# Peptides against a protein of PDB entry 7BDX: the designs that were tried, part 197

Target 1, 212 residues: chain A of PDB entry 7BDX
Amino acid sequence: EMGAAACTLLWGVSSSEEVVKAILGGDKALKFFSITGQTMESFVKSLDGDVQELDSDESQFVFALAGIVTNVAAIACGREFLVNSSRVLLDTILQLLGDLKPGQCTKLKVLMLMSLYNVSINLKGLKYISESPGFIPLLWWLLSDPDAEVCLHVLRLVQSVVLEPEVFSKSASEFRSSLPLQRILAMSKSRNPRLQTAAQELLEDLRTLEHN

## One batch from the design tools (peptide; made by RFdiffusion4, then SolubleMPNN)

Design b2_p21_1_s2 (from b2_p21_1, 12 letters changed)
Fold by OpenDDE base, seed 1:
Structure b2_p21_1_s2 (fold): chain B 212 residues (1-212), chain C 212 residues (1-212), chain A 21 residues (1-21)
Amino acid sequence: as target 1 above (212 residues)
Amino acid sequence: as target 1 above (212 residues)
Amino acid sequence: SEQLEEDRKLVAEIGAEALEA
């Protein structure tokens, strides 16, 4: 209980750039983000047996951890820190997104995808995550999720890849051969306006790339 | 481990006024400070059996909690919050300072005394803590500690009481009758310059009050 | 580029899901 409360407060204040700088400027940051990855991994591994109630202290704790990672990645110096000094955490997030089944831990999945999207704003970060083994299959696995918010954040991450020529060129063949076009077309007809817009924009970007 | 790491980071960033405002402006503050008191109490109650190593995750967690309380009390709006909305926490701190033996948990005792001193900057806070049952005996109990830093922070708290006429007048009879004058005189000869100065200043303040 | 980064960033807010519900 106390740990979840403290972590939730830390998540709340991490929305400030100055707080992110203070977290990273201390000597405790490396240890914190190392343990963060381990804690998130332990939580996901525990799900195969127990229907953890989404409102548990443990779930709230892990959500707060993922929120902190997202908010750190929202800041330029935070992205630099994650890409240079916390690569294991990024690897863990990618792994956990693969381990979670469609419809499982939607909130956590959204937060992890938001963190990866923020990392993708940095070209070095985008290169790092897109060169991860199985990255393209992972995107399509995640796009099979029934949750609209999960799908939205997957589409945003896909768009970050597609809009960067230096990254897209390396995976263009695999991307074009495996693209779930019918799924994206279905999303462009969603009742969720954010998902609809993101899918439509991505389809336009993809059409532009096929004509070049 | 993860809880202690998160709480330690929260403690570090709480040195900023804007972070304190962010903590208090959220809807989680009341719960956090309520659980803080309970956690500190549970820790102190556990000490009678186990020589907890000062470097344990549990000890570090409790130190960080006490540090957060201190840093919140360092800010005007934080003092107002503690005095108005977290009185149970202040009561708990006073109780725990009474429960701890001389030489026991020095670091925690110092942090708790620093928090009470910061609360004493607010006249409403000073009134609240000084009107607590057994407050004057508690000060002398704490002044029996062999640790110079504990004694220093007790003397600072005593000085806050002595320098406020509206508060001192209510307890002047008890204060004068129970004052460990020989102990304070001994501290004015300490090799610790901070303790020496604090004891000398308090002796001068007390002499001024006896002549009035 | 820095302004574009600021415009693109996502902040994870506590309780944001409750506002969209």
Scores: peptide ipSAE 0.204, ipTM 0.830, DockQ to the pose 0.093
Fold by OpenDDE base, seed 3:
Structure b2_p21_1_s2 (fold): chain B 212 residues (1-212), chain C 212 residues (1-212), chain A 21 residues (1-21)
Amino acid sequence: as target 1 above (212 residues)
Amino acid sequence: as target 1 above (212 residues)
Amino acid sequence: SEQLEEDRKLVAEIGAEALEA
């Protein structure tokens, strides 16, 4: 109980840039984020065959960890830290997103995707993520999720790739050959306005790239 | 491991007033500090007969909790919160300080005493602490500690009482009757300059009160 | 630009509500 409470507080205050700087300026950051990946991985491995008790201390703890990573990645120095010093954590997040089934651990997926999106804000982070083995298949795997928020954050991450010519050019062939166009088109008709907008914008961006 | 790491980070960032405000402004503060007291109490109870592994995750976790309380109490709104909404935590700290033997859990004692000292900065906090049953005997019990830092923080807390006439007048009879004068005089000759100074100042303050 | 980064970032609120900055 106490661990989850402490981590939840840390998550809450991590919305502040100054708090993120304070976390990163200490000598504990490397250790913390190293253990974070391991903890998240252990949690996901324990889900095999069990009903996720969403309200469990363990779940709350992992949500808070993912939230902290997200909020660290929201800040420029945080992105730099993650990409320079915590690549193993990023690799773990990518792995866990692949290991989770559609509809499984939706809240955690959302947070992990938000963190990757934030990392994708800078070119170095985007390059690192997009060059990860199986990244394109992973995007489409995630886009099959029944949850609108999961799909939204996948689309946002895809958009980050599409909007960066240097990154997109390297993936363009694989991207085009495997693009779930009908799925994205269906999302552009979603009743969820955020998902609808994100899908429409991505479709517009993709059409622009086909004409260039 | 992860819980201790998270709590240690939270401790580190709690040195910021803005972080303290953020912690207290959330809906999780009450729960967190409620559990904090319970966690600290459980830790101290588990020490009975065991060699304290100072470097254990459990120890580090409790140190971080005590550090957080200290840093919250360092801020005016934090003191107000503790005295208004977390009295049980303060009661727990007082109890634990009494339960610990001289030389036992020195680092934890220091942090707990620092927190109480910070609470004593305002009159309401000082009144609450000083009106706790057995407070005066507790001070002298703590002053018997072989550790200079423990004794230093006891002297500082005693000084907070002595410097507040409204508080001191209520305790004056008991205080004078049980004052370990020879012990304080010995501390005023300490090779530790901080302890020496604190003991000298307290002796001066006490002499001033005898003439009034 | 740093400004574009700030405009794009996502903040994770307690409860997994994404606040767009």
Scores: peptide ipSAE 0.246, ipTM 0.838, DockQ to the pose 0.111
Fold by OpenDDE base, seed 2:
Structure b2_p21_1_s2 (fold): chain B 212 residues (1-212), chain C 212 residues (1-212), chain A 21 residues (1-21)
Amino acid sequence: as target 1 above (212 residues)
Amino acid sequence: as target 1 above (212 residues)
Amino acid sequence: SEQLEEDRKLVAEIGAEALEA
């Protein structure tokens, strides 16, 4: 209870750039983000047996951790910190996204995807995550999720790769050969306006790349 | 581990007024401070048996909680919040200060005393804490502590009462009859400059009140 | 540009949908 409450408040205030800078300016930041990855991993590993109530203190705690990572990654210095000093955390997030089944821990998936998207805002972060082993198969695994919000954030992450020629060129062959085009086309017809727009924009970007 | 880390970071950033306002502006603040009191109480109750290592995650967690309360009380709106919406927390702090033996949990005592001192900065807070049952006996109990920092913060809290005639008049008879004058005189000769100064100032203030 | 990067960031808000910048 108390841990979840404290972490939730920290998450709330971490929407401020100044708070993120204060977190990173301390000597505790490295340890905190190291333990964060371990805690999220432990939570995901615990799901394989028990119907973890989404409303549990443990779930709320992990959501807050993922939210903090997202908000740190929303800041330029936070992205630099994560890519330079917390690569293991990024690797953990990628791993956990792969370990979670479609429809499982949707809110956590969304927050983790948001964090990776924020990391992808700069070229160094984008290179790191996109060069991760199994990254492209992971995207398609996540795009099989029935949740529209999960799919939305997958599409945004895919767009980040497609929009950067230097990054896309390295994976273009694998990307084109494995692209779940029918799934993306279905999303472009979604009743969810955000999902529809993201899918449509991605399809337009992909068409532009095929003509070059 | 993770709870202590998160709470410690929250404590660190709570030194900012804007962060305190953000904490209090949320719908989670009431619940957080309610649970805070319970957590601190549970920790103190657990001490009666086990040599709690001061370096434990639990200790660090409770220190961070007490630190957060202190930093909230450092802000005008935070004091108003505590006195209006978290009186039970203030009562818990007063209780815990009474339950702890001299030399026991020194760091926690200091932080709790700092929080009460910050509450005493305004008249409403000072009235509330000074009108608490057993407040004067509590001050003398705490002033028996061998730790100079505990004693320093007791003296500061006593000064807050002495400096406010409206508050002091209500307790003047009990205060004068129970004043550990010899102890305060000994502190005015302390090698600790802060303790020496605080004791000397209090003695001067007390002398001024006897001449009126 | 740094400004374009800032405009793309997502903030995770408690109880709120992801605010796109």
Scores: peptide ipSAE 0.244, ipTM 0.838, DockQ to the pose 0.088; fails the geometry check
Fold by OpenDDE base, seed 4:
Structure b2_p21_1_s2 (fold): chain B 212 residues (1-212), chain C 212 residues (1-212), chain A 21 residues (1-21)
Amino acid sequence: as target 1 above (212 residues)
Amino acid sequence: as target 1 above (212 residues)
Amino acid sequence: SEQLEEDRKLVAEIGAEALEA
C-alpha cells in the first residue's frame, strides 16, 4: 500500500517538466527505471494465474510506474534519458505490450503506448522503437484490441512512423504488406470521435505516401 | 526495492515548494500521510528484534518518508495541512521519537525532529506539538542522545517554544523545573560548531526570559 | 521543431483516462 501511494504521488507530480528534470538530475534515476521495468514484467507475468483484482495496490503501483515513464518521455531530456540509459525499459514495454492479450490490462496498455508514443516524438526514440524486433507485427496485434483508447494510441504511434520518411522507408515494404487496412478503415467510421479522427488522419497520411 | 526507489525520488523532488503544493493539491495526500505514520511505526517496532541492517530497503523507505514529511512541513501550506488533516502523523512522530533510545536510529530521529521543527515555525503547529502529552519530557529524553545532530535539532525545537511567549507561558513552570541546564551548558562548549552555537543562543534566550 | 515536439506530447494524468464505461 505505502509503495503504491508514494508511487502514485510521484506520478501526479511528474506531470511537471521541472519534476521530470529533478527526477533525471538525481543519481537514482537509472536504478529507478531499471527496477520499473522488472516490476512491470513481474506484474504482467502474474496475470496468467490468480485474478489480480484490477483495483489492487499492485495494479495501482504499476499504473503509476507507467504514468511516470509516460511523463518522463513527454519531455525532451526524458526521451534522451530513456533512449540512452534505459533501453531495457523500452524493450520491456514493447515485450509486455506483445505479451498482453487483446482486452487484457487495458489501462496499463494505454499508459505504455502513451510512453512509446512520447518516445517516438524525437527521431532517436522513433528509430530505436521502430527498429525493435517484431515492432510492426506488434502494432497490428495491438490494433486488434477491442478498446478504443488502446487503438487510438496504436494509431498515433503508427502515425509517428509514417510521418518520418527516414524511418518509414526502412519498414515500408513490411508495413505495406501487413497493414490491416480494413481494420483502420473500420476505425475511421468509429463512433468514438478521437479514434475516428486518428484513423482518418492516418489514412490520409498513408495515401499521401503512396502518391510520392 | 521499487517502493523505496519511488519514495526516494518523491523525497528528492519534494524539496521544491511547487512539488509540495502538487502533493497537497491531490486527493491522495490524506491517505499517503496516514499510511506514512503507520509505516514509520511498523519500522520502529521492528527494531526491537532482528538487526535490521541500517542499509536495508526498508530503512531507506522510512528515511524517504520522513524526508517527504520534513519537506512538506517546510512550506506554509504543508504545515497547515499537517496540523489540520494529519495530526495522527504528528502524534506518531512524537511517539516514535519517545520510543527510540538514545543513539538508536539517529538518521530517522534527525529527519523526524526536522519535520517537527518545520511544523513549529507557525503558531498553530507549535501550539499543537507543544501541547502534546509528555512533550517537555520528550525534549529532554531526546537531548540525552549522544548524536550532535539529534541534539542540534532538539535545541532548535526548544528554541521555537522559548521564542513564542504564548506557548512558553503555558509550559514555563514545567520547563524551568525540568530543564537539563547542565546538559545544555555542556553543549555550548561542544566541538561541534553548529551545536555549540545553538546551545549558546538558547541559553541567551532563556536568560532573556528570566529577566522579563 | 522542438515546439512541434512539445505540442505532440501526451501527459498521463491520474484518473483522466476514465474509461468511458
Scores: peptide ipSAE 0.228, ipTM 0.834, DockQ to the pose 0.114

Design b2_p21_1_s3 (from b2_p21_1, 11 letters changed)
Fold by OpenDDE base, seed 1:
Structure b2_p21_1_s3 (fold): chain B 212 residues (1-212), chain C 212 residues (1-212), chain A 21 residues (1-21)
Amino acid sequence: as target 1 above (212 residues)
Amino acid sequence: as target 1 above (212 residues)
Amino acid sequence: SEDLEEDRKLVAEIGAEAREA
């Protein structure tokens, strides 16, 4: 209980850039983010056995951890820190997104996708995550999720890759050959306005790339 | 481990007034400080059995909790919050300071005393803690500690009481009748310059009060 | 470039949807 409460407060204050700078300026940041990855991995590995209630202290704790990572990645110095000093955490997030089944741990999956999206804002971060083995298959696996918010954040991450020519050119062949076009077209007709817009924009971006 | 790491980071950033305001402005503050008191109490109660290593994750966690309370009490709105909404935590701190033996958990004792000192900065806080049953005996109990830093922070708390006529007048008879004058005189000759100064200043304040 | 990065970032709010900056 106490750990979840403390971590939740830390998550709440991590929305401030000055707080992120304070966290990263200390000598405890490396250890914290290392343990974060391990804790998230342990949680995801435990799900195969026990239907952990979404409202458990453990679930709230892991949500807060993922929230902190997201908010750190929202800041330029935080992205630099993650890509330079916490690559194992990024690798763990990519792995866990692959390990989670469709519809499993939706809130956690959204937060992890938000963190990867924020990392993708800088070219170094985008290069790092997009060069991860199995990244393209992972995107399509995640796009099979029944949750509209998961799909939204997958589409945003896909758009970050597509909009960067230097990155997209490396995977363009694999991307085009495996693109779930019918799934994205279906999303462009969603009743969720955010998902609809994201799918529509991505389809426009893809059409532009086919003509170039 | 993860809880201690998160709590330590929260402690570190709580040195900022804006972070304290953010913590208190959220809907989770009351729960956090309630659980804090319970966690600190559980830790102190566990000490009678196991020589918990000072460097244990549990010890570090409780130190961080006490540090957060101290840093919240350092801010005016934080003092108001503690005195108005977290009185149980203040009562717990007073109780735990009585439960700890001389030389036991020195670092925790210092942080708890710092929190009470910070609370004593405002008249409402000083009134609240000084009107606690057994407060005067507690001060003298704590002043028997062999640790110079514990004694320093006790003397600072005593000075806060002595310097406020409205508060001191209520307990002046008990205070004068039980004052460990020889102990304070011994501290005024300490090799610790901070302890020496604090004891000397308190002796001057007490002499001034005897002539009034 | 930095301004464009700030406009795109997502902040994870407790109990709220993702906030775009």
Scores: peptide ipSAE 0.255, ipTM 0.839, DockQ to the pose 0.109
Fold by OpenDDE base, seed 5:
Structure b2_p21_1_s3 (fold): chain B 212 residues (1-212), chain C 212 residues (1-212), chain A 21 residues (1-21)
Amino acid sequence: as target 1 above (212 residues)
Amino acid sequence: as target 1 above (212 residues)
Amino acid sequence: SEDLEEDRKLVAEIGAEAREA
């Protein structure tokens, strides 16, 4: 309970850039993010057996951790820190996104995808995550999720790849050969307007790349 | 481990007034400080049996909680919040300071005394803590501690009482009758310059009050 | 531009949907 409460408050204040800088300016940041990855991994591993009450203190704690990572990654110096000093955490997030089944732990999955999207805002972050083994298959696995928010954030991450020629060129062959085009087309007809727009924009971006 | 790490980071960032305002501006603050008191109480109760490794995660967690309370109390709106909405926490801190033996849990005792000192900066806070049952005996119990930092912060809290005529007048009879004058005189000869100065200043303040 | 990249960031809010900064 107390750990979840403290972590939730830290998440809440991490929406401030100055708070993110303060978190990273201390000698405790490295340890915190190392343990964060381990804690998130332990939580996901515990889900295979028990219907963890989604409203448990443990769930709230892990959501807060994922929220903190997201908000750190929202800031330029936070992205630099994650890519330079917390690569294991990024690798853990990628692994956990692969380990979670479609429809499983939707809120955590969304927060983790938001964190990876924020990391992808700069070229170094985008390069790092996109060069991870199985990244392209992972995107398609995640895009099979029934949740519209999961799919939306997957599409946004795909757009980050597509919009960067240097990154896209390295994966273009695999990307084109495995692209779940019918799934994306279905999303472009979604009743969810955010998902619909993101899918439509991605389809337009992909068409532009085919003609070039 | 993770809870302690998160709480330590929250402690670190709570040195900022803006962070304290952000903590208090949310709907989670009341719950956090309620659980904080309970957690600190549980920790102190656990010390009676086991030589808790002072460097344990639990110790670090409770130190961080006490640090957060101190930093919240350092800000005007934080003092207002504690005195209006977290009186049970203040009562808990006073109780725990009484439950801890001389030389026991020195770091926690110092942080709790710092929090009470910060609360005492305004008249409403000072009135509240000084009107607590057994407050004057508690000050003398704490002043018997062998640790110079504990004694220093007790003397500072005593000075807060002595410097406020409205508060001091209510306790003046009990204060004068129970004053550990020989102990304070011994502290005025301490090799610790901070303790020496605080004891000397308090003795001067007390002499001034005797002549008025 | 670096400024346009920063405008893409997402903030995770407690109890709220993801917002663009």
Scores: peptide ipSAE 0.256, ipTM 0.839, DockQ to the pose 0.108
Fold by OpenDDE base, seed 3:
Structure b2_p21_1_s3 (fold): chain B 212 residues (1-212), chain C 212 residues (1-212), chain A 21 residues (1-21)
Amino acid sequence: as target 1 above (212 residues)
Amino acid sequence: as target 1 above (212 residues)
Amino acid sequence: SEDLEEDRKLVAEIGAEAREA
């Protein structure tokens, strides 16, 4: 209980840039983010048989960790830290997103996707995650999720790739050959306005790239 | 391990006033500080037989909690919060300081004393802690500690009482009758300059009160 | 630019799903 409460408070205050700077300015940051990846991995591995008690202390703790990573990645220095010094954590997030089934751990999946999206804001981060083995198949796997928020954040991450010519050119052939166009088109007709907009924008971006 | 790391980070960032405000501005603060007292109490109760592994995750976690309380109490709004909304925690700290033997859990004792000292900065906080049953005997019990830092923070807390006429007048008879004068005089000759100064200042303040 | 990064970032809120900044 206390661990979850402490981590939740840390998550809450991590929305501040100054707090992120303070976290990263200490000697404890590296250790914290190293253990974060391990803890998240351990949690996901524990799910293979148990009914996820969404309100468990363990779940809340892992959500808070993912929230902290997201909020660290929201800040320029935080993105730099993750890309330079915590690549193992990024690799873990990518792995866990692949290990989680559609509809499984939706909230965690959203937070992890948000963190990757934030990492994608800088070119170095975008390059790192997009060059990960199986990244394109992972995006399509994630886009099969029934949850609109999961799909939204997948589309945003895809958009980050598509909008960066240097990154997109490297994977363009694989991307085009595997693109779940019908799924994205279905999302562009979603009743969820955020998902609808993101899908429409991505379709427009993709059409622009076909003409260039 | 992860809980201790998260709590340690929260402790580190709690040195900022803005972080303290953020902690207190959320709906989680009350719950967090409620569980904090319980966790600290549980830890101290576990010591009655076990060799305190000072570097244990549990110890580090509790040190971080005490550090957070200290840093919250360092801020005006934090003192107000503790005195108004977390009195149970203050009562727990007072109890634990009484339960810990001289030389036991020195680091924790220092942090807890620092928190009480910070609470004593406002008159409401000082009144609350000084009106606690057995407060004067507790101060003398704590002053018997062999550790110079423990004794220093006890002297500082005593000074907060002595410098406030409204508080001191209520306990003056008990205070004078039980004052470990020889112990304080010995501290005024300490090789520790901080302890020496604090003891000298307190002796001067006490002499001034005898003439008024 | 740093300004463009700020406009794109996502902040995770406690108990709320993703806030767009």
Scores: peptide ipSAE 0.256, ipTM 0.839, DockQ to the pose 0.112
Fold by OpenDDE base, seed 2:
Structure b2_p21_1_s3 (fold): chain B 212 residues (1-212), chain C 212 residues (1-212), chain A 21 residues (1-21)
Amino acid sequence: as target 1 above (212 residues)
Amino acid sequence: as target 1 above (212 residues)
Amino acid sequence: SEDLEEDRKLVAEIGAEAREA
């Protein structure tokens, strides 16, 4: 209980840029983010056997950790830190997103995807994530999720890849050959306005690339 | 491990006034400080049997909690919050300071005393603490500690009582009758400059009150 | 470029999954 409460408060204050700078300016940041990855991995591994209630302290703890990572990645210096000093954490997030089944741990998926999206704002981060083994198949695996918010954040991450010529050119062949176009078209007709807009924008971006 | 790491980071960032405001502006503050008291109490109770290594994750966690309380009390709105909404935590700190033997958990005692001192900056806080049952005997119990830093912070808290006529008048009889004058005189000759100064100042303040 | 990057960031809120900036 106490750990989850403390971590939740830390998550809340991490929305401040100055707090992120303070976290990263300390000597404890490296250890913290290393343990973060391990803790998230341990949690996801525990799901295969025990029906962990979504409202457990453990779940709240892991959500807060994912939230902190997201908020760190929202800041330029935070992105730099993650991409330079916490690559293992990024790898862990990618792995966990692959290990979770469609519809499983939706909230955690959303938070992890948000963190990766924020990392993708930095070209170095985008390169690192997109060059990770199995990244493109992972995007399509995640896009098979029944949850609209998961799909929304996947589409945003895909858009970050598509909008960067230097990244897209490296994976263009695989991307084009595996693109779940019918799924994205279905999302462009979603009743969820955010998902609908994101899918439409991505389709427009893709069309622009086909005409060049 | 992870909980202690998160709590330590929260402690570090709590040195900022804006972070304290953010913590207190949330809906989780009450629960957090309630659990804080319970956690600190549980830790102190565990010391009677198990030689908890001072460097344990649990010890670090409790130190961080005490540090957070101190930093919250360093801010006006934080003092107001503690005195209005977290009195049980203040009571717990007073109790734990009484339960710990001289020389036991010195670092924790220092942090807890610092928190009480910060609370004493507010007249309402000073009144609340000083009117707590057994407060004066507790001060003398704590002043029997072999540690100079513990004694320093006790003297500072005593000074806060002495410098407030409205508070001192209520307890003046008990205070004067139980004052460990020989102990304070010994501290005024300490090799520790901070302790020496604090003891001298307190002796001067007490003399000023005798001549009025 | 930096200003455009800042406008795209997502902040994770407690209880709210995403704030768009």
Scores: peptide ipSAE 0.256, ipTM 0.838, DockQ to the pose 0.109

